# Ledger of designs, part 78: peptides against a protein of PDB entry 3QIS

Target 1, 334 residues: chain A of PDB entry 3QIS
Amino acid sequence: PSLELSRREFVFENVKFRQLQKEKFQISNNGQVPCHFSFIPKLNDSQYCKPWLRAEPFEGYLEPNETVDISLDVYVSKDSVTILNSGEDKIEDILVLHLDRGKDYFLTISGNYLPSCFGTSLEALCRMKRPIREVPVTKLIDLEEDSFLEKEKSLLQMVPLDEGASERPLQVPKEIWLLVDHLFKYACHQEDLFQTPGMQEELQQIIDCLDTSIPETIPGSNHSVAEALLIFLEALPEPVICYELYQRCLDSAYDPRICRQVISQLPRCHRNVFRYLMAFLRELLKFSEYNSVNANMIATLFTSLLLRPPPNLMARQTPSDRQRAIQFLLGFLL

## One batch from the design tools (peptide; aimed at target 1 V180 F184)

Design b2_p27_6_s4 (made by RFdiffusion4, then SolubleMPNN; from b2_p27_6, 14 letters changed)
Fold by OpenDDE base, seed 5:
Structure b2_p27_6_s4 (fold): chain B 334 residues (1-334), chain A 27 residues (1-27)
Amino acid sequence: as target 1 above (334 residues)
Amino acid sequence: SAEEEEKKREERLEKLKEEAFAEADAL
């Protein structure tokens, strides 16, 4: 069996969070026998590609002189955004197109990723006074490392923030402030807020806006801005309620005093974001007659975002644990 | 139910992922 490939090198320029890019190529059976093709894992890999890459179709049959189009799809989800933002991963891969009883054909994937405030830690974002796209990549790495160390120090109750550090961290990320301030100003009376989805084009514009600027006004509908806040919270590498406090939140769910004590133990940035969001959501609930938003809906929606089970416990989350998590959050909304 | 709304949001996000993957299949 033999294949001819129209292209073997693919460059995905300016890859962004949640922005799909596609590159197509043709494979043709220039042999005399039917062939089965498949993308196969490299030696020691579990998958044929990185999590942000897909081939469609990834396998198939070709008759002699048959041609098929294959799409190479690059999509950075919440699952890949953090490792790409840190530069731990890159827009580089090699695909092995295997021909049964034939040869391997290598495809080279390359490109560049543009960092996002989405999928960046709250600690790092609190240190960023400028949009993330204005921050040198080397400085992003330093900010994530520094952020980890400061989180650990904060958890250990070690050392007051050095009052002499020339750049005091923000109390909350500017990106969260911008989203919530917009929603507070313009969306409190928005019918079906957090229930109606945003527009994908508007979501991309909002992401790009937050990554590249400090706008006076966020573009898009109130629904798109509301969904952008949800996406932001979902994409956080560490949820607003840190994983180390997850079980304590569940255990305290029916004691509002203990719940507040648990929240007081969060790292400063996480605690500030939590309090800021709870203040906003309580304000939003005053407009329930206009926005159709109720405490149970908000508690459920935000619980999955703010109080995520640690990755090792995700598969073990019981309906009782979920109800406790919701009850924990309700104690801050009511 | 609140589980149906969250499932509907996950289904919307997955469907938006699938639609992002499918709208680019229609181009």
Scores: peptide ipSAE 0.019, ipTM 0.466, DockQ to the pose 0.017
OpenDDE base, seeds 1, 2, 3, 4: peptide ipSAE 0.016, 0.020, 0.018, 0.040; ipTM 0.464, 0.489, 0.519, 0.476; seeds 2, 4 fail the geometry check

Design b2_p27_7 (made by RFdiffusion4)
Pose (drawn by RFdiffusion4):
Structure b2_p27_7 (pose): chain A 293 residues (1-134, 168-310, 319-334), chain P 27 residues (1-27)
Amino acid sequence: PSLELSRREFVFENVKFRQLQKEKFQISNNGQVPCHFSFIPKLNDSQYCKPWLRAEPFEGYLEPNETVDISLDVYVSKDSVTILNSGEDKIEDILVLHLDRGKDYFLTISGNYLPSCFGTSLEALCRMKRPIRERPLQVPKEIWLLVDHLFKYACHQEDLFQTPGMQEELQQIIDCLDTSIPETIPGSNHSVAEALLIFLEALPEPVICYELYQRCLDSAYDPRICRQVISQLPRCHRNVFRYLMAFLRELLKFSEYNSVNANMIATLFTSLLLRPPPSDRQRAIQFLLGFLL
Amino acid sequence: SPQEEDEELFHQIREEMETFREEYHEE
């Protein structure tokens, strides 16, 4: 049971939020007998690697002496973007490739991460007047830029918030917001609209903070009480919530053109603005509908 | 009403951020 590896060291340079990278290598069974390989957790872990990293395939069977290409894939999603933004985690790791009844092969993962305004808290963004990778703001300039674009160009956009944008443009928009305060956000209206949804989803702390979440559901049927729960939010969260509710009510005026109705807004934005750490789903859409109407 | 106040806040934030963007481009 022996393996030959084309390489054991891999570099993921300039890793970005939601941008896929692949580092590929070849495994060859140079032994005399067939072997089984698999990636294993390091002593006392649950997984063989961190969430932003994946092996494809992560296990297999090799006769002497067939070869197999292994793809080491890096993808920073909403699960890891905040810890990598913060530096609580780095683009580094060790993969242990394990031969069943045999040697262990140690693969070293290194590289660097580029922080994004996406996955960064509303509070910190309101404190930063310049792009992240170039008195606080009422709202983060990034969310203002996305909403400013949609307000200017997308009020009459057909199926706004119902048609997915382009992956390439989403990344261009994110990089644009990470590095500049542009005169125009690049990309179609559908891309800018989706980038807004991704921005809200990627927030480490939702627009409606986690501890106020349950109170919102309980209070869902009393508009006077719902508004008071909103008053308990920190200033930047309260402002973003009010700002978005005003923006969505503005879009509802053009529903005959942009097909944006209360039903779609409630089911789309409730889960983004009001996340927990069933029928609560109903009190939640009721909570949000109370502000839209 | 609360919704009128939210609308006024929405436009106010847009005006303040527009001025902020213009000042940034003057640098």

Design b2_p27_7_s1 (made by RFdiffusion4, then SolubleMPNN; from b2_p27_7, 13 letters changed)
Fold by OpenDDE base, seed 3:
Structure b2_p27_7_s1 (fold): chain B 334 residues (1-334), chain A 27 residues (1-27)
Amino acid sequence: as target 1 above (334 residues)
Amino acid sequence: SWAEEEEALFREIREEMARLVAEYHAL
């Protein structure tokens, strides 16, 4: 069996978080026998492609002289955004199109990723006084490394923050402030806030706006700004409540004094973001007659975002653990 | 108190962000 491929090299320019790009090519059975094709893993890979790439279809049959269109879809989700922001991964891959009892055909995927404040650590963002697209990629790497080291030092209570010659980090990321301050100013009376989804186009505009500027006003509806905050929190590599404190939050969930003590042990940026979000959400709850927002809804929604089980425990989360996690947040909303 | 610390933090955030926005738009 043999195939003819219309293209073997694919370039995905300016790949962005949550922006789908598609490239198409044709494969034709130029042989005299039916053939089965499939994308197969390389020798050391578990998957036929990187998490941000997909082939559709990824397998199929071709009769003699049959042609099929294959779509190569590039989509950076929350699962790939952090590793692309850090430069640990890149928009580069090799796909192996295998033909049963035939040859392997190699497809080269290349391109460039544009960093996002979405999927960047709170610690790194507190050190970014400019939009992330204005920060050199080399400096982004340094900021993530320095942020990790400072997080560890902060959790260990060992070293006073060396008043070293580095600019003082922001109290909270400017991106969180922009989102929350907008919602506080304009969305307190918004009916069905956090219940109505945003528009996908507006979400992309908000992401692009936060990545490229410090706007006076965030574009889009209050629903889109609210959903952008949820997406931001969901895309964080480390949740607002660090994984190290997850179990202590559950254990303290019914003692508000212990809950406050647990929060006080968060890294400065995480603690500040948590307190900032909780006060904003308490303010929204004062307008419940207008915005239809209640403490149980908010606690349920934000618990999954702010108080995530560590990756090794995700599969073991009990209904009791979830209820304790919700109760922990409720103690800051009521 | 926890509330006084929160009010102080919110004031500091607002003042810091106001400076940051002003600095950004002055460049």
Scores: peptide ipSAE 0.609, ipTM 0.959, DockQ to the pose 0.573
OpenDDE base, seeds 1, 2, 4, 5: peptide ipSAE 0.606, 0.601, 0.605, 0.608; ipTM 0.958, 0.957, 0.958, 0.958

Design b2_p27_7_s2 (made by RFdiffusion4, then SolubleMPNN; from b2_p27_7, 9 letters changed)
Fold by OpenDDE base, seed 3:
Structure b2_p27_7_s2 (fold): chain B 334 residues (1-334), chain A 27 residues (1-27)
Amino acid sequence: as target 1 above (334 residues)
Amino acid sequence: SWAEEDERLFREIREEMEKLREEYHKL
């Protein structure tokens, strides 16, 4: 069996977080026999492609003289955004199109990624006084490494942050402030806030706005700005409540005094973001008659974002653990 | 109270960030 491919080289320029790009090509059976094709893993790979890439269809049959269109879809989710922001991964892959009893056909995928404040650590963002697209990629790497080292020092209670030589970090990321201050000013009376989904085009505009500017106002509806805050919190590589404190939050969930002591042990940026969000959400709850938002809904929604189980416990989270996690947040909302 | 301390932090963040935005737009 043999295939003819219309194209073998694909370039995905200016790949962004949550922006789908598609490239198409045709495969044709120019042989005399039916053939089965499939994308196969390279040697030592578990998957036929990187997590941000997919082929559709990834397998199929072709009769003699049959042609099929294959879509190569590039999509950077929350699962790939952090490693692309750091430059640990790149928009580069090789696909192996295997033909049963035939040849392997190699497809080259290349391109460039544009960094986002989404999927960047709270520590790194607190050091970014400019939009992330104005920060040199080399400096982003250094800021992430320094941020990891400062987080570890803070959690270990070892060395006081040497506040002396570097510009003082922001109390919270400017991107969180932009989102929350917009919602605080304009969305407290918004019916069904955090319950109605935003528009995908508006979400992309909000992401691009936060990555490229410090605006006076965020574009889009209050629903899109609210969803952008949820997406931001979901995309964090480390949740607002660090994984190291997860179990202590659950164990303290029914003692408001201990809950507050646990939060006081967070790294400064994480603690400030948590307290800032709780202040905002308490203000939003004062307008429950207008926005239809209640403490149980908010606690349930934000618990999954702020208080994530460590990756090793994620598959083992009991209904009791979820209820304790919700109760922990309720103690800050009531 | 803790609520009053969080409301204070909320105001302090706004003041710092509004200043940051003004400084950014002057460059």
Scores: peptide ipSAE 0.642, ipTM 0.961, DockQ to the pose 0.850
OpenDDE base, seeds 1, 2, 4, 5: peptide ipSAE 0.639, 0.633, 0.636, 0.639; ipTM 0.961, 0.959, 0.960, 0.960

Design b2_p27_7_s3 (made by RFdiffusion4, then SolubleMPNN; from b2_p27_7, 12 letters changed)
Fold by OpenDDE base, seed 3:
Structure b2_p27_7_s3 (fold): chain B 334 residues (1-334), chain A 27 residues (1-27)
Amino acid sequence: as target 1 above (334 residues)
Amino acid sequence: SWHEEDLKFFEEIRKEMEELRKEYHEL
């Protein structure tokens, strides 16, 4: 069997977080026999492509003289954004289109990624006084390394090395402030806040705005700004409540005094973001008659974002663990 | 109270960040 491919080289320019890009090509059976095709893993790979890439269809059957369109879809989710922001991964791959009892066909994927404040650590963002798109990629790498070391020192209760006249970090990321301050100013009376989904086009505009500027106002509806805050918190490589404190939060969930002591042990930026968000959410709850928002809804929603189980415990999370996690957050909202 | 301390902190952040935004747009 043999195939003809209309294209073998694909370039995805200016790939962004949550922005789908598609490239299409055709495969044709120019042989005299039916053939089965599939995308197969390379030697030592578990998957036929990187997590941010998909082929559709990824397998199929072609009769003689049949043609099928294949879509190559590039989509950077929360699962790929952090490694692309750091430059650990890149928009490069090789796909192997296998033909049963035939030969392999190689497809080259290339392109560039544009860094986002989404999927960047709280520690790194606290060191970024400018939009992330103004920060050189080399400096982003250094900021992530330094941020990891400062997190670890904070968790270990090590005294920070008195590194020289480094500019004082922000108390919270400017991106979180921009989102929360907009919601505080304009969305406290918004009916169904955090319950109504945003618009995808507005979400992309908000992400691009936060990546490229420090605006006076965020574009889009209050619902889109609210969803952008949820997406931001979900995309964090380390949740606002660090994984190391997860179990202690559950164990303290019914003692408000111990809950406060656990939060005091967070790294400075994480603790500040937590306190800032809880202050905002308590203010939002004062307007419950207007916004239809209640403490149980907010606690349920934000618990999954702020108090994520460590990856090794995700599959083992009990209903009791979920209820304790919600109760922990309720103790800060009430 | 703890809520009053967090509200004070919330207002401190707003002030610091408005100063940052101003500094960014003056450069």
Scores: peptide ipSAE 0.702, ipTM 0.970, DockQ to the pose 0.870
OpenDDE base, seeds 1, 2, 4, 5: peptide ipSAE 0.698, 0.695, 0.696, 0.698; ipTM 0.970, 0.970, 0.969, 0.969; seed 1 fails the geometry check

Design b2_p27_7_s4 (made by RFdiffusion4, then SolubleMPNN; from b2_p27_7, 11 letters changed)
Fold by OpenDDE base, seed 3:
Structure b2_p27_7_s4 (fold): chain B 334 residues (1-334), chain A 27 residues (1-27)
Amino acid sequence: as target 1 above (334 residues)
Amino acid sequence: SWAEEDEKLFEEIRKEMEELRKEYHAL
């Protein structure tokens, strides 16, 4: 069996978080026998492609002289955004199109990723006084490394080593402030806030706006701005409540005094973001008559974002753990 | 109170960020 491929090199320029790109090619069975094709993992890979790449179809049969279109879809989700922002991963892959009883055909995927404030750590963002697209990639790497070291020192209650002549970090990421300040100013009376989905086009505009500017106003509906806040919190590599404190939050969930003590032990940026969000959400709850927002809804929604189980415990989260997590947040909203 | 401390933090953040935005647009 043999295949002809219309193209073997694919370039995905200016790949962005949550922006789907598609490239297509054709495969043709130039043989005289039916053939089965499949994308197969490379040596030592578990998957035929990186998490941000997909082939559709990824397998199939071709009769003699049959042609099929294959779509190569590039989509950076929350699961891939952090490693692309750090430059740990890149828009580069090799796909192996295997022909059963035939040859392997190699496809080269290349391109560039544009960094996002989405999927960047709170610690790194607190050091970014400019939009992330204005920050050199080399400096992004340094900021992530420094952020990790400061988080560890904060959790260990180690005295901050002399903050050298580095600029004082922001109390919270400017991106969080932009989203929350907009919602605080314009969305407190918004009916069904956090209950109505945003528009995908508006979400993309909001992401691009936060990545490239410090606007006076965020574009889009209040629903899209609200959803962008949820997406931002979901995309964080480390949740607002650090994984190391997850169990202590559950254990303290029915003691508001202990809950406050647990939050006081968060790294400064995480603690400030948590307190800032709680202040905003308490304000939003004063307008519950207008916005249909209640403490139980907010606690249920934000619990999955702010108080995520550590990756090793995700598969073991009990209904009791979820209820404790909700109760923990309720103690800050009431 | 804790609420008053969070309200104070909210206003401190707003002030800091409004200054940051002005500095950014002045470059």
Scores: peptide ipSAE 0.685, ipTM 0.968, DockQ to the pose 0.775
OpenDDE base, seeds 1, 2, 4, 5: peptide ipSAE 0.680, 0.673, 0.675, 0.674; ipTM 0.967, 0.966, 0.966, 0.966

Design b2_p27_8 (made by RFdiffusion4)
Pose (drawn by RFdiffusion4):
Structure b2_p27_8 (pose): chain A 293 residues (1-134, 168-310, 319-334), chain P 27 residues (1-27)
Amino acid sequence: PSLELSRREFVFENVKFRQLQKEKFQISNNGQVPCHFSFIPKLNDSQYCKPWLRAEPFEGYLEPNETVDISLDVYVSKDSVTILNSGEDKIEDILVLHLDRGKDYFLTISGNYLPSCFGTSLEALCRMKRPIRERPLQVPKEIWLLVDHLFKYACHQEDLFQTPGMQEELQQIIDCLDTSIPETIPGSNHSVAEALLIFLEALPEPVICYELYQRCLDSAYDPRICRQVISQLPRCHRNVFRYLMAFLRELLKFSEYNSVNANMIATLFTSLLLRPPPSDRQRAIQFLLGFLL
Amino acid sequence: EEEEEEERLEFYEYMDKKLKEEEDKIF
């Protein structure tokens, strides 16, 4: 049971939020007998690698002496973007490729991560006047820029918030917001709209903070009480919530053109603005509908 | 360039006014 590897060191340079990278290498069974390979967790872990990294394939069978290409894939999603933004984690790791009844092959993962305004907290973004990779703001300039674009160009946009944008444009928008305060956000209205949804979803702390979440559901049927729960939010969260509710009410005025109705808004934005750490789903849409109408 | 900056400022004021009117209806 022996393996020959085309390389053991891999570099993921300039890793960005939601931008896929692939580093490929070839495994060849140079032994005399067939072998089984698999990636294993390092002593006392649950997984063989960190969440932003994946092996494809991660296990297999090789006769002497067939070869197989292994793809080491890096993808920073909403699960890892905040810890990589913060520096609590780095683009580094060790993959242990394991021959069943045999040697271990150690693969070193290195590289660097570029922080994004996406996955960054509302509080920190309100404290940063300049782009992240170039008295606090009432709302993060990035969310204002996305909403400003949609307000200007997308009030009459057919199927707004119902048609997915383009992956390439989403990344251009994110990089644009990480590095500039532009005169115009690039991309179609559907891309800008989806980037807004991704922004809300990627927040480390939701618009409605986690501890106020349960109180919101309990209070879902009393509009006076719902508004008071909102008052308990930090200034930046309260402002973003009010700002978005106002923006969504503005879009509802043009529903005959943009097909944006209360039903779609409630089911789309409730889970983004009001995340927990069933029928609670109903009190949640009721909570949000209380503000829209 | 000055005319473009004036037009941009008028637009920002208009947008803010519209959103404020909708916020005041809730809160």

Design b2_p27_8_s1 (made by RFdiffusion4, then SolubleMPNN; from b2_p27_8, 17 letters changed)
Fold by OpenDDE base, seed 1:
Structure b2_p27_8_s1 (fold): chain B 334 residues (1-334), chain A 27 residues (1-27)
Amino acid sequence: as target 1 above (334 residues)
Amino acid sequence: SSEEKKKKEEEEKEIKKRLEEEEEKVF
């Protein structure tokens, strides 16, 4: 068996969070026998490609002189955004196109990623007074490392944050403030808020706006701004309620006093974001006659974002655990 | 370049002020 490939080198320029890019190539059976092709893992890899890449089709059969188009799709999801923002991973891969009883064909994937405030830690964002695209990549790494060390220090040592004259971090990320302030000003009377999906083009504009500027107004519909807030919360590497407190939130779900004590133990930025979001959502609920929003809907929606089960417990989450998680959040909305 | 820097510094000060004013109401 043998193949001819129309292209072997692929460049994905300016890859962004949630923006699909596609490159296509053709493979042709230039042999005299039918062949089966498949993308295969490299030695020591579990997958044929990195999580932000896919081939479509990834396998198939070709008769002699048959040709098939293969799409290489680059998509940075919530699962890949954090490691790309930190520069731990890059838009680089090698694909192995294997023929049954044939040769391996190597494809080179390259490109550049543009960092996003989406998928960046709350701690790092509180230290960013400028848009993330104005911050040098080296400084982004330092901010994430410093954020990890401060979280670890806050857990291990009740050391007062040394009031040293270094630039005080924001109490909440400017990106969350911009989203919530916009929704507070313009969306409290919006019918079906958080129930109607945003437009994908507007979502990309909102992401790009928050990554590159400090706007006076966020672009797009109230539905797109609302969905952008949900996407932001979902993409956080650590949820607003840290994984370490997840079980304590469930255990306290029916005691509002214990719930408030659990929240008081969050890292400062997480605690501030939680209180800020709860204040906004309580304000939004005052307009329920206009926006058709109720506490049960909001609690159900935001619980999955704010109070995520730790990865080791995710597969074991019971309907009772979900109900307790919702009840925990309801105690801050009512 | 200098006017654009001043505008960005004014926008940052106004965002910081609005953040501080909302933080004082919520916290």
Scores: peptide ipSAE 0.031, ipTM 0.599, DockQ to the pose 0.108
OpenDDE base, seeds 2, 3, 4, 5: peptide ipSAE 0.018, 0.009, 0.018, 0.017; ipTM 0.422, 0.385, 0.341, 0.445

Design b2_p27_8_s2 (made by RFdiffusion4, then SolubleMPNN; from b2_p27_8, 17 letters changed)
Fold by OpenDDE base, seed 2:
Structure b2_p27_8_s2 (fold): chain B 334 residues (1-334), chain A 27 residues (1-27)
Amino acid sequence: as target 1 above (334 residues)
Amino acid sequence: MEEEKLKKEEEKKEIEERLEEEEKKVF
């Protein structure tokens, strides 16, 4: 069997978080026999491609002189955004197109990723006074390393951050401040807030706006701005309530005094973000007659975002654990 | 512009070298 490929090199320029890119090519059976093709893992890989890449179709049959179009789809989800933001991974891959009883055909995937404030740590974002696209890539690596060290110092209750003339970190990320300040100003009377989905085009504009600028106003509907806040919280590499405190939040869920003590042990940026979000959500609840927002809905929605189980416990989460997690957040909304 | 072209050419060369290494493992 034999194949002809219309293209073997693919370049995905300016890959962004949640923006689908597609490149197409044709494969043709130029042999005299039917053939089966499939994308196969390389010798040391479990998958035929990286998590941000997909081929469609990934396998099939071709009769002699038959041609099929294959789509290479690049999509950076929450699962790949953090490793691409840090430069730990890149928009590079090699695909092996296997022909049954035939040859292997190699495809080169290349490109560049544009960093996002989505999927970046709260600690790093508190050090970024400018939009992430204005920060040199070398400085992004240093900011993630420094963020880990400052998180550890904060958890260990080691030396108060010397109030010395070093560039003081922001109290909360500017991106969270922009989203929440917009919602506070314009969305308190928005009917069905956090219950109506945003528009995908508006979500992309909001992400691009936060990555590239410090706007006076966020573009899009109140629903799109509200959903952008949810996407931001979901994409965090570490949730607003750090994984180390997850079990203690569940254990304290019915004692409001212990709940407040647990939150006081969060790293400074995480604690400030948590308090800022809870203050905003309590303000929205005062307008429940206009926005249809209630404490049970908000607690249920934000629990999955703010209080995630550690990766090693995800498969063991009980319905009781989820109810305790909701009860923990309710103690800050009421 | 020139530094971005140079970086793209280096990235392309690293991918080409990696392709030649993977081809040598499969053939």
Scores: peptide ipSAE 0.007, ipTM 0.287, DockQ to the pose 0.009
OpenDDE base, seeds 1, 3, 4, 5: peptide ipSAE 0.015, 0.016, 0.000, 0.017; ipTM 0.274, 0.300, 0.259, 0.290; seeds 1, 3, 5 fail the geometry check

Design b2_p27_8_s3 (made by RFdiffusion4, then SolubleMPNN; from b2_p27_8, 17 letters changed)
Fold by OpenDDE base, seed 2:
Structure b2_p27_8_s3 (fold): chain B 334 residues (1-334), chain A 27 residues (1-27)
Amino acid sequence: as target 1 above (334 residues)
Amino acid sequence: SEEKKKKEEEEKEKIKKVLEEEEKEVF
């Protein structure tokens, strides 16, 4: 069996978070026998492609002189955004198109990724006084390393953050501030806030706006701005409540005094973001007659974003653990 | 512009007030 491929080299320019790109090519059976094709893993890989790439179809049969279109789809989700922002991963892959009883055909995938404030740590964002697209890639790497070291120092209570350092970090990321200040100004009376989905085009405009500028006004509907805040919190490499405090939050869930003490032990940026979000959500609840928002709905929604189980415990989360996590957050909303 | 710096300072002062109110509820 043999195949003819219309293209073997694919370049995905300016890949962005949540923006689907597609490149198509044709495969033709130029042999005299039916053939089965499949994308196969390389010798050391568990998957035929990286998590941000897919082929559709990934397998099939071709009769003699039959032609099939294959789509190569590049999509950066929350699961790939952090490793692409750091440059640990890149828009580079090699696909192996295997022909049963035939040859292997190699496809080269290349391109460039544009960093996002989505999927970047709270610590790194507190150091970024400018939009992420204005920050040199070399400085992004240094900011992630410095962010890890400051988080560890804060958790260990070893060194007070030297308030005298000429480059004081922001108290909260400017991106969170922009989203929350917009919602506070314009969305407190918005009917069905956090219950109505945003528009996908508006979400992409909001992400691009936050990555490239410090706007006076965020574009899009209040629903799109609200959903962008949820996407931002979901895409964080570490949740607003750090993984190491997860169990202590569950254990304290029925004691409001212990809950406040657990939050006081968060790294400064995480603690500030948590307090800022709780203050906003309490203000939003004062307008419940207009926005149809209640404390139980908000606690249920934001608990999954702010108080995530550590990856090693995710498969073991009980309904009781989820109820304790909701009760923990309710103690800050009531 | 000076107006952009003034907005950024007013923004920092709003964040500071929210954080100072939350600190008074903890202590």
Scores: peptide ipSAE 0.023, ipTM 0.556, DockQ to the pose 0.299
OpenDDE base, seeds 1, 3, 4, 5: peptide ipSAE 0.022, 0.021, 0.022, 0.021; ipTM 0.542, 0.552, 0.508, 0.429; seed 5 fails the geometry check

